# Designs tried in a protein design run: peptides against a protein of PDB entry 2Q3Z. Part 38

Target 1, 272 residues: chain A of PDB entry 2Q3Z
Amino acid sequence: YVLTQQGFIYQGSAKFIKNIPWNFGQFEDGILDICLILLDVNPKFLKNAGRDCSRRSSPVYVGRVVSGMVNCNDDQGVLLGRWDNNYGDGVSPMSWIGSVDILRRWKNHGCQRVKYGQCWVFAAVACTVLRCLGIPTRVVTNYNSAHDQNSNLLIEYFRNEFGEIQGDKSEMIWNFHCWVESWMTRPDLQPGYEGWQALDPTPQEKSEGTYCCGPVPVRAIKEGDLSTKYDAPFVFAEVNADVVDWIQQDDGSVHKSINRSLIVGLKISTKS
Target 2, 254 residues: chain A of PDB entry 2Q3Z as posed
Amino acid sequence: YVLTQQGFIYQGSAKFIKNIPWNFGQFQDGILDICLILLDVNPKFLKNAGRDCSRRSSPVYVGRVGSGMVNCNDDQGVLLGRWDNNYGDGVSPMSWIGSVDILRRWKNHGCQRVKYGQCWVFAAVACTVLRCLGIPTRVVTNYNSAHDSNLLIEYFRNSEMIWNFHCWVESWMTRPDLQPGYEGWQALDPTPQEKSEGTYCCGPVPVRAIKEGDLSTKYDAPFVFAEVNADVVDWIQKSINRSLIVGLKISTKS

## One batch from the design tools (peptide; aimed at target 1 Q11 I173 F176)

Design b2_p19_5_s2 (made by RFdiffusion4, then SolubleMPNN; from b2_p19_5, 10 letters changed)
Fold by OpenDDE base, seed 3:
Structure b2_p19_5_s2 (fold): chain B 272 residues (1-272), chain A 19 residues (1-19)
Amino acid sequence: as target 1 above (272 residues)
Amino acid sequence: EEEELENLLLAQRPVGTPL
């Protein structure tokens, strides 16, 4: 994981799985220096440099910082997300072939946000940074990935009597979503939660006031331990949320239906 | 057009969002 500079990222949908080659490039010239700059511009460093630096020996702490700093939300982070197909004032997320160009652009433009990223771009950059920092990391793709916004572990659709979705969708399912898993011990948790930890650098929901997610033990997600920090309910929902349709009738009555056609979660972990 | 369609298929998007 740490030593591989080239790999594959899975994209598309559960019905159309496509892998693309990606250059992580964690050993390319200047990339480590850029990763250190990323740490030195994080809000925690700017608030208290001594405290931040004293915590950088913890992969838990560093992982959470990187998760927040790969996106430009709330800080001088690397990437601006965009999903509306309007990329003319930047680079299309689909055009990136590696993390190196993104990180170099970020640094060379005075740590200005790079336009644009989507989930796999965020994940890939996070993977590069974490690998640079000596943390074994892999990119993970989850097809039919839920984005729970109200922390109820459900994706709720409001529909009319014809089954058409009504109003603005607050909650949704991504065709796919990417994040990273990093190998670390969890001395801050009960024994047995060492191993793969999920970290999500895509700005989806705020965790403790910052657009970051994790680390959360993959084991905790698998076992349904939603009390485990960080962000276990959110990550659990990404892979396990149930889908509910609220069908409104013309008389104003509402029928609750479990949607069994929309199955959340099909996780693929990369070997490299 | 084909490249644009492929990009749309590969992009992250909500399930049920038209291309």
Scores: peptide ipSAE 0.479, ipTM 0.889, DockQ to the pose 0.556
OpenDDE base, seeds 1, 2, 4, 5: peptide ipSAE 0.479, 0.414, 0.468, 0.469; ipTM 0.889, 0.859, 0.887, 0.886; seeds 1, 5 fail the geometry check

Design b2_p19_5_s3 (made by RFdiffusion4, then SolubleMPNN; from b2_p19_5, 11 letters changed)
Fold by OpenDDE base, seed 3:
Structure b2_p19_5_s3 (fold): chain B 272 residues (1-272), chain A 19 residues (1-19)
Amino acid sequence: as target 1 above (272 residues)
Amino acid sequence: KEKELEELLLTQRPVGTPL
């Protein structure tokens, strides 16, 4: 989880599970220095350097900072996400084979965002950075991963009488989503929440005003403790949301239907 | 084209989105 530099990342769908090799490269030349630069350009450092530095001994604090800084939303972060298959002005997310080139490009271009990433790229870079900083970390893939936008633990589809999805289609289920789990103590929580913590660097929802997510104890998610910081409801929904169809009829009536064919969550943790 | 389709299958996308 700290020493391994090579690994695999799972992609595809629950019915089409594939993996790719990935070079995390946390011990390659200059990578640690780049990780330190990442910390030194984070918004919290820019706001109050002394306070930021004083908290860098906390894996909880550092993990949350890294989650925010791996994406370029809100800050001078590493990666710009793109999902529309238009990657011609950058590098296709599928072209990356490791974190090292991404981090080097970011640093060498003055901390300018690297184009482009999707969930596994974000997760892999976060994994590299966290490992560099001495935090045991692994990449996790969740198939049929829900993106709950309103914290109601539901994915709600509005459909016409023909079953066609209507509206903005903001809430969705990803075919797969990747994040990281990091091992740390949680002195900021009640006893028993030490261990694996979920962190999500893919910009999906804002947490306390920043596109970041976690750390949240994996145990809290398993036990349904949604009060546990950080972002327990969101992470819980990714793996446990129920799907509801609101079917509109011609007469204006709406029928609520629980969609039992869309099962959210199939989590695979990687070995390192 | 076949390779492109295979690549698309591995990208992150909403469930139910046609290829």
Scores: peptide ipSAE 0.470, ipTM 0.885, DockQ to the pose 0.566
OpenDDE base, seeds 1, 2, 4, 5: peptide ipSAE 0.469, 0.406, 0.421, 0.451; ipTM 0.887, 0.852, 0.859, 0.879

Design b2_p19_5_s4 (made by RFdiffusion4, then SolubleMPNN; from b2_p19_5, 10 letters changed)
Fold by OpenDDE base, seed 1:
Structure b2_p19_5_s4 (fold): chain B 272 residues (1-272), chain A 19 residues (1-19)
Amino acid sequence: as target 1 above (272 residues)
Amino acid sequence: EEEEKEKLELTQRPVGTPL
């Protein structure tokens, strides 16, 4: 988890699981220096350097900073996400073979955002940074991963009488999604929430005004403790959301149907 | 073409989105 520089990332779908080799490279030359630069350009450091530095001994604090800084949405973060298959002005997310080149590109271009990433690229870069900072971290893949936008623990589809989805899909299920789990104590929580903590660097929803997610205890998600900081309802929904179809009829009546064909959540954790 | 299609299958996509 800290010492392994190479590993595998799981991709594809629940019906067709694939893995790719990935170079995390946390001990390669200059990578530690880049991780320190990432901390020194974060919004909390720029606002109050002394306060930020005093909190860097906390894996909880550092994990949340890294989750926000791996994406470029609110800051001078590392990666710009793109999902529309139009990558001609950058590098295709599928072309990356490791975190080292991404981090070096980011630094060498004056901490300008690297184009482009998707979930596994965000997760892999976060994994490299966290490992480099001495936090035991692994990449996690969840197949049929829900993105709940309204925090109701449901994925809701509006359909016409023919079953066709109406309007822009705000809520969706991804074929797969990747995030990281980091091992840490949680002195900021009640006893028993030490261990694996979920962190998601892919910009999906804002947490406290920043595109970041976690850390949240994997135990809290498993036990359904949605009051646990940070972002427990969102991470819970990624793995456990129910799917509901709202079917509108010609007479204006609406019928609620539970969609049993769309099963959310099949989580795979890596051992490397 | 087959390699591009295989790469596309490894992208993050909404469930039900055609290749």
Scores: peptide ipSAE 0.501, ipTM 0.906, DockQ to the pose 0.547
OpenDDE base, seeds 2, 3, 4, 5: peptide ipSAE 0.417, 0.507, 0.412, 0.417; ipTM 0.862, 0.908, 0.861, 0.860; seeds 3, 4 fail the geometry check

Design b2_p19_6 (made by RFdiffusion4; failed a check: the pose's geometry)
Pose (drawn by RFdiffusion4):
Structure b2_p19_6 (pose): chain A 254 residues (1-148, 151-160, 170-248, 256-272), chain P 19 residues (1-19)
Amino acid sequence: as target 2 above (254 residues)
Amino acid sequence: TEQIPLAKRNSDSKYEFFH
């Protein structure tokens, strides 16, 4: 979770899982410096640099800023999202085989966002950043499925959608800032929309808090709960509707 | 693999349909 520089990112579907190899490259030349630069351009550093550097004692703080800076609403984030099959301005999300070239591109262009990312690209870059800084991190994929004239599927078909698959990262740490018993894996989601409140979204939120439905736990628990849960009910006339099943075959490299 | 939206998400992830 810290030292291995290559891994797998799972894509495809719940029935046909694809394992896409990936070069996280967290110890390649210039990557650590780029990661320290990423921290020094984060908006909290601009607001209060002395405090920002002091808070870097916390993997909660760093995990939040690190993952949060990958797809940042501010112009200094690492990647720009796009899902319309129109990637001519730059580079397709399906092209990358690693996080390193993106990070180098980002540094070289005045810390401007690199076009383009999709959920697995953001998660992959977040893994590289956090592994480089020493926070144990893994990329995780969740699969969702539809069964087909449903209004539900129409609403969606035609960025908090429910996708065929969605990726995020989990990082390992204690949570002295929370009630006891929430140490361990924390979910961090670097996909784009920081929207409700706060400098960043989403996480870190303890995986246990998600499983337990304890959605008042910081940070951004409802956003992560919504990626792995959806409750759908029909009233033809009360009935459970399975036209959409969310939270299947959640996967990571062994 | 390209990502495909299967459904739009509600705020609380609860859906009700009336027929």

Design b2_p19_6_s1 (made by RFdiffusion4, then SolubleMPNN; from b2_p19_6, 8 letters changed; failed a check: the pose's geometry)
Amino acid sequence: DEQVALAKRSADSKYYLFQ

Design b2_p19_6_s2 (made by RFdiffusion4, then SolubleMPNN; from b2_p19_6, 9 letters changed; failed a check: the pose's geometry)
Amino acid sequence: DLQVALAKRTPDSKYYLFQ

Design b2_p19_6_s3 (made by RFdiffusion4, then SolubleMPNN; from b2_p19_6, 8 letters changed; failed a check: the pose's geometry)
Amino acid sequence: DEQVALAARSKDSKYELFL

Design b2_p19_6_s4 (made by RFdiffusion4, then SolubleMPNN; from b2_p19_6, 10 letters changed; failed a check: the pose's geometry)
Amino acid sequence: DQQVALAARTEDSKYELWR

Design b2_p19_7 (made by RFdiffusion4)
Pose (drawn by RFdiffusion4):
Structure b2_p19_7 (pose): chain A 254 residues (1-148, 151-160, 170-248, 256-272), chain P 19 residues (1-19)
Amino acid sequence: as target 2 above (254 residues)
Amino acid sequence: SDDLIEALQSREERPVGSH
């Protein structure tokens, strides 16, 4: 979770899982410096640099800023999202085989966002950043499935959608800022829309808080709960509707 | 079918049910 520089990112579908190898490259030349730069351009550093550096004692603070800076609403984030099959301005999300070239591109262009990312690209870069800084991190994929004239599927077909698959990262740490018993894996989602409140989204939120439905736990628990849960009911006339099943075959490299 | 298997093996993130 810290030292291994290559891994797998799972894609495809719940039925046909694809293992895409990936070079996280967290110890490649210039990557650590780029990660320290990422922290020093974060908006909390601009607001209060002395406090920002002091807060870097916390993996909660750093995990939030590190993952949060990958797809940042501010112009100094690492990646820009796109899902319209139109990636000519830059580079397709399906092309990358690692996080390193993106990080180097980002540094060399005045810390401007690199085009383009999709959920697994953001998660992959977040893993590189956090593993470089020493926070144990793994990329995770969740799969969702549809069964087909449903209004539900039409509403979605035609960025908090429900996708065929969605990726985020989990980081290991204690949570002295929370009630006792929430140490361990924390979910961090670097995909784009920081929207409800706060500098960043989404996380870190304890995985246990998600499993337990304890959605008042910081940070951004409803956003992560929504990626692995969806309750759908029909009223033809009360009935459970399985046209959409969310939260299947959640996967990570062994 | 072969076309559906290939669409489900796609690496692209798509809205659910767009296959």

Design b2_p19_7_s1 (made by RFdiffusion4, then SolubleMPNN; from b2_p19_7, 9 letters changed)
Fold by OpenDDE base, seed 3:
Structure b2_p19_7_s1 (fold): chain B 272 residues (1-272), chain A 19 residues (1-19)
Amino acid sequence: as target 1 above (272 residues)
Amino acid sequence: SKELEEKLSSLEQVPVGSF
């Protein structure tokens, strides 16, 4: 989790599981220095360097900073996400084979955002950075991963009488989603929440005004303790959301149906 | 559909239920 530089990332779907080799490269030349630059350009450092530096001994704090800085939303972060199959002005997310080239490109272009990433690219870069900083970290893939946008722990589809989805698909389920789990103590929480913490660097929802997510104890998610910092409801929904169809009839009536065919969540943790 | 299955088998991250 800290020493392994090569691994696999799981992709595809629950029915068609695929994996790609990935070079995390946390010990390659200059990578640690780039990780330190990432910390030194974060909004908290720019606002108050002394306060930021004083908190870098906390894996909780550092993990949350890294989750925000791996994406370029709201800051000088590493990666710009794109999901529309139009990657001609950058590098296709599917073309990356490791974190090292991404981090080097980011640094060498004056901390300009790298085009482009999707979830596994964000997760893999976060994994590299966290490992560089001495935090045991692994990439996790969740198949049928929910993106809850209204914090109600549901994925809601509005459908016409023919079952066709109507309106903007605000809430959605990904075929797969990747994030990281990092091993740390949680002195900011009650005893028993030490261990694996979920962190999500893909810009999905804002947490305290920034596109970041976690750390949240994996145990809290498993036990349904949604009160735990950080972002427990969101991460819980990714793996446990129920799917609801709102079926509108021609008479204007709406029928609520629980969609039992769309099962959210199938999490696979990597061993390296 | 076969098309949905092909799309879901992609290495790209894609929404489920686009069809």
Scores: peptide ipSAE 0.330, ipTM 0.822, DockQ to the pose 0.553
OpenDDE base, seeds 1, 2, 4, 5: peptide ipSAE 0.319, 0.326, 0.320, 0.308; ipTM 0.822, 0.834, 0.818, 0.812

Design b2_p19_7_s2 (made by RFdiffusion4, then SolubleMPNN; from b2_p19_7, 10 letters changed)
Fold by OpenDDE base, seed 3:
Structure b2_p19_7_s2 (fold): chain B 272 residues (1-272), chain A 19 residues (1-19)
Amino acid sequence: as target 1 above (272 residues)
Amino acid sequence: SEELEKKLSSLEQVPVGSY
């Protein structure tokens, strides 16, 4: 989890699982230095360097900083996400084969955002950074991963009488989504929540005003404890959201239907 | 649909939506 520099990332769909090789490269020359730069350009450091540095002994704090800094949203973060197939002014997310080139590009261009990433790229870079910082970390893939935007633990589709989705769907399910799990103690929580913590560096929702997610105990998600910091409801929904169809009839009536054909969540860890 | 599912079997992350 710390020493392994080569690995695989799972992609594709639940029915057609694929994987790619990935070079995490946490021990390659200069990578640790880049990870330290990442910490030194984070908004918390810029606001109060002494306070930020004093908190870097906490893997909880560091994990949350890294989840925010791997994406470039609201800061000098590493990667810009893009999902519209228009990658010609950068590097296609599908072209990356490792974290090292991404991190080097970011640093060498004055900490300018690297174009482009998608979930596995964000996760893989986060994994590299966290491993560099001595935090045992693995990439996780979740198939049929829900993105709940209104914190109701549901993915809701509005449909006409013919079953066709109406309007722009705000909520969605990804074919797959990747994030990381990091091993750490949670002295900020009740006993028993030490172990694997989910962290999501893909900019999906803001947490406390920043595009970051976690750490949240994997145990809390498994047990349905949504009160645990950080972002338990969101991460829970990624793996457990129910899908609801609101079917409008011609008479203006609306029928609520549980969509049982879309099963949210099939999580695969690269290591166990 | 099976064809849509195969199409979604991509290295690219895409919304599945409801199909």
Scores: peptide ipSAE 0.365, ipTM 0.844, DockQ to the pose 0.559
OpenDDE base, seeds 1, 2, 4, 5: peptide ipSAE 0.350, 0.356, 0.347, 0.345; ipTM 0.835, 0.843, 0.834, 0.829; seed 2 fails the geometry check

Design b2_p19_7_s3 (made by RFdiffusion4, then SolubleMPNN; from b2_p19_7, 10 letters changed)
Fold by OpenDDE base, seed 3:
Structure b2_p19_7_s3 (fold): chain B 272 residues (1-272), chain A 19 residues (1-19)
Amino acid sequence: as target 1 above (272 residues)
Amino acid sequence: SEELEKRLSSLEQVPVGSF
């Protein structure tokens, strides 16, 4: 949807679903101009303005640019993510109530990154930007959302004989994760992949060297077509990864166990 | 951990299975 400026974002956990009101504000004064600035400071524009501008008629291209530019990783993007509960030198991610203030702060401070965001903040800002650009977009929440870092569609925990997680704990499951789905045609794919496309602006993994994700057809994820552009394996894993425990014994033996207590994926869309 | 449980109650995005 493009026209609705106020909505709700789902948060919490699968067992404790909550929502917050959010002002997307895509039609508020100056917001469209800020979205255009966002496009004009993207690395692809800076590298070749003519080529970038020529591709802005493609919602596939624009969606991918926006997913990269909503985060400040590797560019002059909007938001800096932080998850360590130390937000005193900025704004707590939990304090935001809309995209407008974030975008205005970013622009008014010379496109300096805004501190701080977490997944729903990234998703909400992306939703605002995409709506401004005429792309029907909704925020999606996925509870027990996997972050697969090695592209094997598994979340792997290494555990000692007592079941305690060992090592760096690189792979993980979020209590919830938010991204956006945007409606677009996919002329770059085989017929039938038009419709909702997942885009993830939270800087989780690099895609083609940039912290961006998607667009990938929701249909492809649903059907398990991991060959589709872009980032299908990663998005698939967010909603479908299996959890495996590698339990090491004192004798050096390792037992592989499927963790059935951690079920990945419970997706809620805000609009149909 | 108690700290992660506290953060879950604050509606932060936090990893599960690590506390």
Scores: peptide ipSAE 0.342, ipTM 0.826, DockQ to the pose 0.402
OpenDDE base, seeds 1, 2, 4, 5: peptide ipSAE 0.254, 0.336, 0.337, 0.334; ipTM 0.816, 0.826, 0.825, 0.823

Design b2_p19_7_s4 (made by RFdiffusion4, then SolubleMPNN; from b2_p19_7, 10 letters changed)
Fold by OpenDDE base, seed 3:
Structure b2_p19_7_s4 (fold): chain B 272 residues (1-272), chain A 19 residues (1-19)
Amino acid sequence: as target 1 above (272 residues)
Amino acid sequence: SEELKKKLSSLEQVPVGSF
């Protein structure tokens, strides 16, 4: 989880699981220096360098900073996300084979955002950075991953009488989603929440005003303790949300139906 | 459908039922 530089990332869908080889490259030349630059351009450092530096001994703090800085939302972060199949002005997310080229491009272009990433690219880069910083980290794939936008632990679809989804799909389920789990103690929480912590660098929802997510104890998610910092409800929903269909009839009546055909969450953790 | 299978087998991250 720290020493392995090559691994696999799982993609596809629950029915069509695929994987790609990935070079994390945390020990390649200059990569550690780039990870340090990433810390030195984070908004917290720019606001108060002394305070930021004093907190870098905390894997909790560093993990949260990294989750925010791997995406370029709100800051000088590494990657710009794109999901519309229009990648001609950059690199297709599907073209990346490792974190090293991404990090080098970012640094060499003056910390300009790299085009483009999707979830596994964000997760893989975060994994590289966290490993560089001595935090044991692995990439995780969750199939049928929910994106809850209103913090109600539901994925809600509005449908017409024919079952067709109406309006903008605000809430959604990804075929797959990737994030990272990092091993750390949680002195900021009650005893027993040490171990694997989920961190999500893909810009999905804002946490305390920044596109970042976690760290949240994997144990807290498994036990349903949604009060734990950070972002427990969101991460819980990714793996456990219920799906509800709101079916509108021509008379204006609305029927609520629990969608039992859309099962959220099938998590696979990597060994490297 | 074959189209659904093809999309679900993609390496790209996509919303379920997005087509």
Scores: peptide ipSAE 0.331, ipTM 0.812, DockQ to the pose 0.588
OpenDDE base, seeds 1, 2, 4, 5: peptide ipSAE 0.316, 0.318, 0.316, 0.316; ipTM 0.824, 0.826, 0.813, 0.807

Design b2_p19_8 (made by RFdiffusion4)
Pose (drawn by RFdiffusion4):
Structure b2_p19_8 (pose): chain A 254 residues (1-148, 151-160, 170-248, 256-272), chain P 19 residues (1-19)
Amino acid sequence: as target 2 above (254 residues)
Amino acid sequence: HTEHLTLSDEERTVLLTRG
């Protein structure tokens, strides 16, 4: 979770899982410096640099800023999202085989966002950043499935959608800032929309808080709970509707 | 953040709850 520089990002579907190899490259030349630069351009550093550097004692603070800076609403984030099959301005999300070239591109262009990312690209870059800084991190994929004239599927077909698959990272740490017993894997979601409140979204939120439905636990627990849960009910006339099943075959490299 | 999306037509009503 710290030292291995290559891994797998799972894609495809719940029935046909694809394992896409990836070069996280967290110890490649210039990557650590780029990661320290990423921290020094984060909006909290601009607001209060002395405090920001002091808070870097916390993997909660750093995991939040690190993952949060990958797809940042501010112009200084690492990647720009796009899902319309129109990637001519720059580089397709399906092309990348690693996080390193994106990070170098980002540094070389005045810390401007690199076009383009999709959920697994953001998650892959977040893994590289956090593994470089020493926070044990893994990329995770969740699969969702539809069964087909449903209004539900029409509403979605035609960025908090429910996708065929969605990726995020999990990082390992204690949570002295929370009630006891929430140490361990924390979910961090670097996909784009920081929207409700706060400088960043989403996480870190303890995986246990998600499993337990304890959605008052910081940070951004409802956003991560929504990626692995959806409750759908029909009234034809009360009935459970399985036209949409969310939270299947959640996967990571062994 | 908990969302309750209600969709309806002449035959049925579908509720989606998230968050």

Design b2_p19_8_s1 (made by RFdiffusion4, then SolubleMPNN; from b2_p19_8, 12 letters changed)
Fold by OpenDDE base, seed 5:
Structure b2_p19_8_s1 (fold): chain B 272 residues (1-272), chain A 19 residues (1-19)
Amino acid sequence: as target 1 above (272 residues)
Amino acid sequence: MKKEIVLEDENRKIVLTLG
């Protein structure tokens, strides 16, 4: 969870699971330094360095910061998301084979956002950073297996600066999403919520004004405790929602519209 | 209740949501 540098990212669909080799490379030369730079350019540090540094002993705090900083939304974060298949001015999300190159590019270009990422790229980079910082972390891939073709539709809307939908775009069906789980204690919560915590660095919804998500106990999601910090309803919906509307803005920001009516607080039965 | 098939180890997790 911390020591593994080589691995696989799972993609595809429930009917056809794919994987890609991925070099997490958390122990490669200079990567730890880059992770520390990432912390030092986060908005909370820039606002109050002393307060930010005093909280870096908390994996809860650090996890939340990393979730926000892996995407470049709202800050000097690492990756710019793009889903429209126009990657000519950068690197296609599908071409990445590791986190190290991404992080080095980010640092070497003065902490300029790297083009481009999608969910598995965001998750993989977050995994590398969190492992570098000593937080046990793994990549999670969720596949939707709904029987109805109309279920699990990701409809991508491109909106202009006025929020107007730009043209009729073809419906893209996204059959999977990736995020990370990190192992940590939760002294900020009631006893029993220690263990795996979900974090999602893919920019989708704002949490407390920043495109970040988590940490939230996986146990809370499984038990339907949607009041648990952070962002339990959103993560619950990622696991349970049949329809996700993605709104992509011109700046690369992504807004996820989830039908909250599907959040019924049902217990998730996990079978291994 | 949604049924999930979970394939996991310390380094990765795959969740298949059924239904």
Scores: peptide ipSAE 0.191, ipTM 0.787, DockQ to the pose 0.025
OpenDDE base, seeds 1, 2, 3, 4: peptide ipSAE 0.020, 0.021, 0.023, 0.020; ipTM 0.612, 0.515, 0.535, 0.474; seeds 2, 4 fail the geometry check

